# Peptides against a protein of PDB entry 5A53: the designs that were tried, part 114

Target 1, 230 residues: chain A of PDB entry 5A53
Amino acid sequence: LVENVKQALFIPGQSCNKNLHDIMVDLSALKKPDMKRFNRKNDIHPFEDMSPLEFFSEKNDCSLMVLMTSSKKRKNNMTFIRTFGYKIYDMIELMVADNFKLLSDFKKLTFTVGLKPMFTFQGAAFDTHPVYKQIKSLFLDFFRGESTDLQDVAGLQHVISMTIQGDFQDGEPLPNVLFRVYKLKSYKSDQGGKRLPRIELVEIGPRLDFKIGRIHTPSPDMVTEAHKKP

## One batch from the design tools (peptide; made by RFdiffusion4, then SolubleMPNN)

Design b2_p14_6_s2 (from b2_p14_6, 6 letters changed)
Fold by OpenDDE base, seed 2:
Structure b2_p14_6_s2 (fold): chain B 230 residues (1-230), chain A 14 residues (1-14)
Amino acid sequence: as target 1 above (230 residues)
Amino acid sequence: SSELESLLVSSGRP
């Protein structure tokens, strides 16, 4: 069963600022062509009322949504929402730290739109801790793209690296997740008449450090339904 | 070096 590529909708909230807009543009570029962006600000408070998001999910046929808001308490907040059957499945707030870098901060490299990124996850908590498991699941789901069985390494252009920033103990604040995007660049090195393929990873951006905020987890019933193969 | 580069170096991968 080739799962249909999930469409993403990027929504600027009322408190969306220029920085968030720029981040939205850059992050959404990685989701092309399976992405829509609203140009108008929408007054949405997902942790108070989810109905507007469910409406947008259905109206736009988008099972992924990202709400861009900013406040003193939740600066540069990207709320990632997933829906199932146009109902809220899960939500997570990921606040972008001020040290972010945009695509314009990196050397512009041409990339083919629609290529699947390879993911790397650094930190054992991505497999054990519920919050980081959700983040891992979310980003894999967000950028999965078309299920091409062609693990054609030749088609692999992008690597998304997600790193948990340091160790943590139970009861401590959850470390940030470092989001990095690299392009694989193949070089032919002429060493001694033999062309050795050299692969380099070039950071292309955006560079985002995500501080974890509020989370909405799916009900066990919704998990079961979402895993039911049609 | 990027975090990934640092990880690659630490893993003994060139």
Scores: peptide ipSAE 0.024, ipTM 0.583, DockQ to the pose 0.024
Fold by OpenDDE base, seed 3:
Structure b2_p14_6_s2 (fold): chain B 230 residues (1-230), chain A 14 residues (1-14)
Amino acid sequence: as target 1 above (230 residues)
Amino acid sequence: SSELESLLVSSGRP
C-alpha cells in the first residue's frame, strides 16, 4: 500500500517579506521531499475567498497549504490550510512572534530527508480544547501524514515539541503555542570501559512561537466524509 | 532549558 503522503504547498502572499520567506524555507525543509514552494507572490485572502486555494490544491495535488502574509494587525502570519477532495477542510492563522530563530541560528547538523518526526505535546488543552485539538491534528497530519506504521526507532531522528504557553481559563485569550525541533544524537559514552549509548536532544530549529488567529472549522458533512477511510 | 528538556527532567528521564 503506497502511503498517500500528503503534499504541502507553501505560498508567499502579496505581503510576504524576507523574514517570512526565511521562515517558510526553514519550516518547509522539514517537509521535504513532500513539499512545493511558489517563487512568486500571490494575492490571496483565504478568509474572504477560498476559491484560489482550492484551485491551487487541485492544480498542484496538495492537500496541505501554508500562506505567508504580514500586516500591522497580523504580523508574520502563517495560514495553515487543509483540503479534502480539493475543497477547504479547515484553516488556522498562526502568527510567528518576533523572537523566532532560523536554522542558521543553530549548529548545522546533517539529517536524513524524509524521516518522520516524533511529536510531544505539552498542555492538557491539546486533548480537550477544540482550537488546540485542531492544532494538534494539523501538525500531526502535516508532518506524519496518515501513516499508522509503528515508528521504527532506527528511523527516529527528529522530535517536534509543541507547548501551550501557560494556563488559561474560559473566556481568556488563548496562549501561544511554542514550536521546537530537536535532533536525537547518539553518543558512545566511555564510562568505566563499558560503552553505553547516550542519547541527547539537540535543538536544530526553526524556533517559532505561534500566536493563534482566525480559524475556519470544517462542516459536519466534511468531517464525516474525511473520516470515512476508503 | 528547552520545553522538551524540562519535560524530560520532570519525567525522570535523563
Scores: peptide ipSAE 0.024, ipTM 0.585, DockQ to the pose 0.025
Fold by OpenDDE base, seed 5:
Structure b2_p14_6_s2 (fold): chain B 230 residues (1-230), chain A 14 residues (1-14)
Amino acid sequence: as target 1 above (230 residues)
Amino acid sequence: SSELESLLVSSGRP
């Protein structure tokens, strides 16, 4: 069964600024062709009223949404939303730190649209801590292209790296998640007459450091329902 | 160096 690729909707909030717009454009480029963007600002406050997001999910047939907002308390905030049956499944605020880099900050490398990225997760908490488990699940769902059974190494062009920035203990603020995108370059190096395939990773952007904000977790019933669908 | 490059170097991978 080819699982239908989840469609993403990028929504600029009323407080969306130029930086967030640029980040939205660059991040959404990685989701092409399975992405829609609104050109108009929408007044949405997902942690106060989720109903507008459920409406947009249904109307646009998108199970993934990203709301772009910015305030003094939540600067450069990307709220990632997943829906199940057009109802809110989970939400997480990921605030982009000011040290972000856009695709224009890197050497423009041509990439094939629609190739599934490989993910790497650095940090044990991605498997143990509920918040980081949600982040891992979210990004895997978000950038899962067509489930080609053949992870054809020949089709691997991009690596998305997600790293927890440092160790933390219980009760400490959750470290940022470092989001990095690399292109795999295959070089034939002539070392001493033996053509050894050399693979190099080249950062292509965007570069985003995510500060974790508010979270909405699914109900146990919704978790059970979501796992029942293959 | 990127975080991933640092990890690759630390793992002894080129």
Scores: peptide ipSAE 0.028, ipTM 0.613, DockQ to the pose 0.024
Fold by OpenDDE base, seed 1:
Structure b2_p14_6_s2 (fold): chain B 230 residues (1-230), chain A 14 residues (1-14)
Amino acid sequence: as target 1 above (230 residues)
Amino acid sequence: SSELESLLVSSGRP
């Protein structure tokens, strides 16, 4: 079965700045080779008019899109969009906090392009709360695609960790999602004459704390149709 | 070890 790996399109909005551009470059590097980037700014407001995004989805054959915008109200905003049949399925705004770290802030480690990351999710709300369920679904879909096939452990290089920052109750503001990327390093430990394989996790970046913004949820009909395709 | 390292070890996943 040829895994239909979903293609991602990264779009600089009109308000895209240098910081957002750098974040875009670093995050999109994890999606190579299944990634396209626009070099030109596009004036797109997805929560006002979704038609330009549907057009780009179809023209570029990309079912994943990320729009980079920044304003006083929504600073460092990454709008993640999924399409189904080139129609908008869902959208979520994830604003990057100012404490972000780029790949250049970490020790440069070589990585193999095309290896799928393993995901870890910390926080019960990823399985119970509708917003965090959408985030979990989005990031799994973005980097893994639909294949539930056991990751070839031999090909495991990266771990993406997503953590809900603290506990929250109903009616409280939704905590940030902490996005971290680690590389697996295998060391032969010479402890006690038995070479036990030791695996260490080394953070490689980017480091992003996501503040949750606006959300567009799919219609019930689109949910049903999206789940029917094997 | 990071919390993540502890989680990976406990899950038996590399």
Scores: peptide ipSAE 0.019, ipTM 0.560, DockQ to the pose 0.032

Design b2_p14_6_s3 (from b2_p14_6, 6 letters changed)
Fold by OpenDDE base, seed 3:
Structure b2_p14_6_s3 (fold): chain B 230 residues (1-230), chain A 14 residues (1-14)
Amino acid sequence: as target 1 above (230 residues)
Amino acid sequence: SEELESLLVSSGRP
């Protein structure tokens, strides 16, 4: 089965700055080779008019989009968009906190392009709360696609960790989501003449703390149609 | 999943 791997389009908005550009480059590197980037800024306001994004989805054959914008109210804002049949399915604003780290801040490790990451999610709300369920679904869809194929453990190179920063109650502001990327390193430890395999996690970046912003949820009709198409 | 969670916990990383 040739899995139709979902293609991602990264779009710099009109307010995209150097920091957002660097974040875009580093995050998009994890989506290679299934990624396109625009080199020019585009004046797009997805929560006011979604039609430009639907146009870009169709013209670029991309069902995943990330819009990079920054303002005083929404600093370092990454709007993640999914389309179905080139129509907007859902959107979520994830604002990157100022404490972000780029790939250049970590030890350069050899990276095999095209390997699907393993995911780990920390926080019960990823399975119970509608917003965190959407985030979980989005990131799984973004980096793994629809592949149910048993990842050969031998091919596992990367782990993406997503953690909800602390507990929260109903009516409280939603905690940030901590995004971390690790490489699995296998070492042969010579302990007592027996070579035991040791696995270590090494952070490789980028390191992003996401503040949750505005959300667009799909219509019930679109949910039904999206689940019908294998 | 459980093995990975164990590895993350053991690594001291959230």
Scores: peptide ipSAE 0.018, ipTM 0.609, DockQ to the pose 0.031
Fold by OpenDDE base, seed 2:
Structure b2_p14_6_s3 (fold): chain B 230 residues (1-230), chain A 14 residues (1-14)
Amino acid sequence: as target 1 above (230 residues)
Amino acid sequence: SEELESLLVSSGRP
């Protein structure tokens, strides 16, 4: 079953600034061709009223949305939203730390649009902690292209690495999630007449450190419904 | 998977 590729909609909020716009452009480039961007700012407050997002989900046929907002309390905030049946499934605020790097900060490497990234998750909490499980699920959903059964390893051009920044205990603030994007480069090393394939990872950007903000989790009924639809 | 993790760790990049 070829699962339909989830479409993403990037929405500048009213408080969207230049940095967030640049981040939006760069992150959304990784989602091409399955991405739409609004050019106009929209006054959306998803944790106060989700109805505008549900409307946009339906109108644009996008089950993924990213709202770009910035305030003193929530600087460089990317609210990631998933919908099911055009209803809000879950939401998570991921605030980009000031140390971000854009694609322009890296050596421009051409990447083939539409190739599925390989994911790596570093940190046990991605499998055990509900928030990090949601983040893992979200990013897998976000960047899962067409499920081709042929994971042609030869077609693996990109690696998305997500790392939990350090250990944490219960009751402590959740560590940031380090988002990194690499391109796999195969080099033929000529060592003594044996061409050994050397694989190198080259960071291509963007580089984003996500601080975790507010979360909306789906109702048990919606989880059950979402798992029933193929 | 393990080789890729090793590559990421060896690159010194968090």
Scores: peptide ipSAE 0.018, ipTM 0.593, DockQ to the pose 0.029
Fold by OpenDDE base, seed 1:
Structure b2_p14_6_s3 (fold): chain B 230 residues (1-230), chain A 14 residues (1-14)
Amino acid sequence: as target 1 above (230 residues)
Amino acid sequence: SEELESLLVSSGRP
């Protein structure tokens, strides 16, 4: 069964700046070869009118989209969009905090294009809270594609870590999600004549702290239809 | 997966 790997489209909004462009380039590099990027800015406001995104989804055959915008209220905003049948399924705004790090801020390590990352999620709310469940689902869908049970452990090179920044109670502002990318390095450790494989995690970037913004949730009918397709 | 989570926790990296 050829896994239908979901294609991603990265869209600079009208308010896209250099920082957002650099973040877009680095994040999209993790989705290669299954990504497209627009070079031109597009005036899209997804929470006011979704029609342009549905048009781009269909025209580019992309079920994943990321819109890059910035304003005083929503600085460094990455709107993640999923479509089903080229109709909007869900959307979430994730604003990148100013403390972000690019791939150029880390020691350059060669990585093989097309290897699926392993995900780790830290925080119980990823399994219980509706917003964090959507974030978990989104990132798994975005980078992992269809879960083949046989993750060829032999092909594992990257780990994406997503952490909820601290505990929160009902009615409190939702903590940020800390996005980190690591490369697995295998070292042959000569301890006591037995070469035990030592695995080390090396951060490779980008480093992004996501503040949660506006959310669009799918209709119950769309949820049912999306789960029926294998 | 548990070994990787343990490695992440032990590395002190969030």
Scores: peptide ipSAE 0.020, ipTM 0.641, DockQ to the pose 0.031
Fold by OpenDDE base, seed 4:
Structure b2_p14_6_s3 (fold): chain B 230 residues (1-230), chain A 14 residues (1-14)
Amino acid sequence: as target 1 above (230 residues)
Amino acid sequence: SEELESLLVSSGRP
């Protein structure tokens, strides 16, 4: 099965700062080899005009984009964009909290580039609430591409964990999403003459807490067309 | 999925 792995484009906005650049580098490293990065700042405002992003999607053959911007109102903002037929499908602003950790803050571990991570989602709202359903769908698309029914367990090295930070009621602000990345370590334990495999999770970074911002949802017609393509 | 969730819980991490 030729998996059509979705390509990602990382775009520094005009207001991109050093912290956002470092976050961009570390997060994009998890998407290698299916990732491109722009080195120059681009003056893009997705919620005002989407046309520049559609142009970049087509020109770079990328169905995933991440725009890096920062302002007083939207500090450390990562706008995640998906396209369908090089047209905007959906967008979501995820602002990184100041408590972030980079890959350099963790013990350096070797990993094979291009292996698909396993995902875990903690919080019932990932299956029921429209915004968290979109986040779940987005991150699955971003790192796994097309879902294959068979996960090669032998190639499993990384786990991406996404947790909704606490409970919320209708009309309350949406809790942050905690993004964590772990490497699986297998140990042979000798207990009572039976060697049982022991698996441990080691955090490798980056560590990101996402505050949810503005959202663009697709039209019903675009949803129907996107589900018709295999 | 359940086994991995159990590992996350046992590690004391959300």
Scores: peptide ipSAE 0.023, ipTM 0.675, DockQ to the pose 0.030

Design b2_p14_6_s4 (from b2_p14_6, 5 letters changed)
Fold by OpenDDE base, seed 1:
Structure b2_p14_6_s4 (fold): chain B 230 residues (1-230), chain A 14 residues (1-14)
Amino acid sequence: as target 1 above (230 residues)
Amino acid sequence: SSELEDLLVSSGRP
């Protein structure tokens, strides 16, 4: 089965700054070759009018979009959008905290383009809480696509870790999601004459702490239609 | 070892 890899479009909004541009470049590098980036700023307000995003989805054949905006209320905001049939399926605002690290802040390691990352999720809420379930679904969809096939262990190069920052109770503000990217390094350890494969995880970036903002959830009808496609 | 390293080792995933 030819895996229908979803294409991503990165869009700088009118308020996109240098920091957001750098974050966009680094995050989109993990989606290569299945990504496009606009070089021009676009005045898009997805929670006011979604029509421009639907237009871009169709014209670029991209079912994944990321809009980069920044304001006093929503600093370093990455709006993640999914479409189904070029119509908005869901949206979520993820604001990058100021403590972010770029790929340039880590030791440069060579990586093969097109290898799918493995994901790890830390926090029970990723399976139970509707917002964190959406985040989990979004990031899996964004980087892995629909493949249920066991990731070829021989092709495993990257691990993306997503952690809910601390415990929370009902009615409390939703904790941040800590996004970390690691490269797997295989070392042949000569311990006691048996070469045991030793695997080390090396952080490669970017390092992003996501504050959760506004959410748009799909209609029940769109959920049903999206799940019918094998 | 990072918490993630411990998780990968415990899961038997390389």
Scores: peptide ipSAE 0.015, ipTM 0.510, DockQ to the pose 0.031
Fold by OpenDDE base, seed 2:
Structure b2_p14_6_s4 (fold): chain B 230 residues (1-230), chain A 14 residues (1-14)
Amino acid sequence: as target 1 above (230 residues)
Amino acid sequence: SSELEDLLVSSGRP
């Protein structure tokens, strides 16, 4: 079953700054061709009123949205929103730390647009902790291209690595999620007349450390509905 | 080294 690729809409909020814009451009480049970007700032406050996002979801046929905002309390904030039936399913604020790197900070490597990234998740909490499970689910949904049954390993060009930064105990602030993007490079090493394929991972960017902010979780009814519709 | 590179090294994978 070819699941329809979820379309993403990137929305500059009213407080979107240059850094966030650059981050938006670079992150959205990984979602091409299944991505739209607004060029104009929109005054949206998703945790106060979700209606504008539902409207944009429906109007643009996008089940994924990313709102770019920045404030003193929530600097470089990327609010990731998923919709189901054009209604808000879940939301999560991921604030980009100041140590971010753009694609321009890395050696420009040509990547084929539309290839599915492989994901790696580092940290047990991605499977056990509700917030990190949501993050894992979100990013898998976000970057899932066409589910071709052909795991064409030959077509695997990108690895997205998500790492929980350190251990944490209950009641402690949730560690950041380290977002890294790598390109697989195959080198033919000529060793003794045997060409051994060497695979190297080359970071291509962007490099983002996400601080976790506010979360909206789906209602049990929406979870049930989302699992029933193919 | 990237976190993934460190993980690969720690896992004994080249």
Scores: peptide ipSAE 0.019, ipTM 0.501, DockQ to the pose 0.024
Fold by OpenDDE base, seed 4:
Structure b2_p14_6_s4 (fold): chain B 230 residues (1-230), chain A 14 residues (1-14)
Amino acid sequence: as target 1 above (230 residues)
Amino acid sequence: SSELEDLLVSSGRP
């Protein structure tokens, strides 16, 4: 099966700061080898004009983009964009809270580049609420791509955990999404002469708490076209 | 912490 792996483009905005740059580097490392990064700042305002992002999508053959911006109102903002046919499908602003941890804050562990992570989602709203459904879909698309074969289990090294931080009611502000990355470690346990495989999860970073910002949703027609398998 | 982190702590896992 030819895995149609979606390519990601990371774009520093004009207001990108050092912290966002470091977060970008660490998060994009999880997407290797299917990742490109711009080194220059770009003056892009996706909720005002989407045309520059569509241009970059086509020019770089990337259906996933992340724009890094920061302001007083939207500090450490990562705008995640998906395209279909190089046109904007959806967008979501995810602002990184100040309590973030980088890969350098964790024990350095070797991992194989290009292995697909397993995902865990905690919170009923990931299956019921439209915003959290979009987040779930986005991150699955970002790291797994379109096709998942059962053979991926033999190469399982990483788990990405996404948790909705607490309960909420209609009309309340949406809780943050807690993003965590773990490496699977296999140990041989000798209990009573039977060697049972023990698997442990070790956090490897980055650790990101996402505050939800602005959202762009696709038209019903674009949803229908995007779900048509070629 | 994530719910998974809390589960790992409750299970005595590191």
Scores: peptide ipSAE 0.011, ipTM 0.431, DockQ to the pose 0.022
Fold by OpenDDE base, seed 5:
Structure b2_p14_6_s4 (fold): chain B 230 residues (1-230), chain A 14 residues (1-14)
Amino acid sequence: as target 1 above (230 residues)
Amino acid sequence: SSELEDLLVSSGRP
């Protein structure tokens, strides 16, 4: 079954700034061709009223949305939204730290559009803690691309690495998630007359450190419906 | 070295 590729909609909020716009452009480039982007700012407050996002989901046929906002309390905030049947499933605020790097900060490498990235997750909490489980699920869902049963290893070009920044205990603030993107580069190494294939990882960007903000979790009923594959 | 390479080295993974 060819699962339909989830389409993403990138929405600049009213408070979207230049940094968020640049981040949006670079992150959305990784989602091509399965991406739409609004050019106009929209006044949307998803934790106050979700109805505009449900309307945009339906009108644009997008089950993934990213709202770009910035305030004194929530600087460089990317709200990631998933819908099911054009209804809000979950939301999470991920604020980009000021140390971000854009694609222009790295060596320009050619890449094939539409190839599925491989993911690596560093930190036990991605498998145990509810918030980090949601983040893991979200990013896997966001960048899965075409579900081809043939994981053609030959088609592997990108690795997305997600790392929890340090250890934490119950009741402590949740550590940031470090988002990194690498390209796989194959080299022929001439060692001693035998050409051994060497694979190297080259960072290509963007480089984003995500601070976790507000979360909306799905109702148990919506979880049950979303897991009912037709 | 990439941050991923540094993480792999720190984790004892080749």
Scores: peptide ipSAE 0.022, ipTM 0.569, DockQ to the pose 0.024

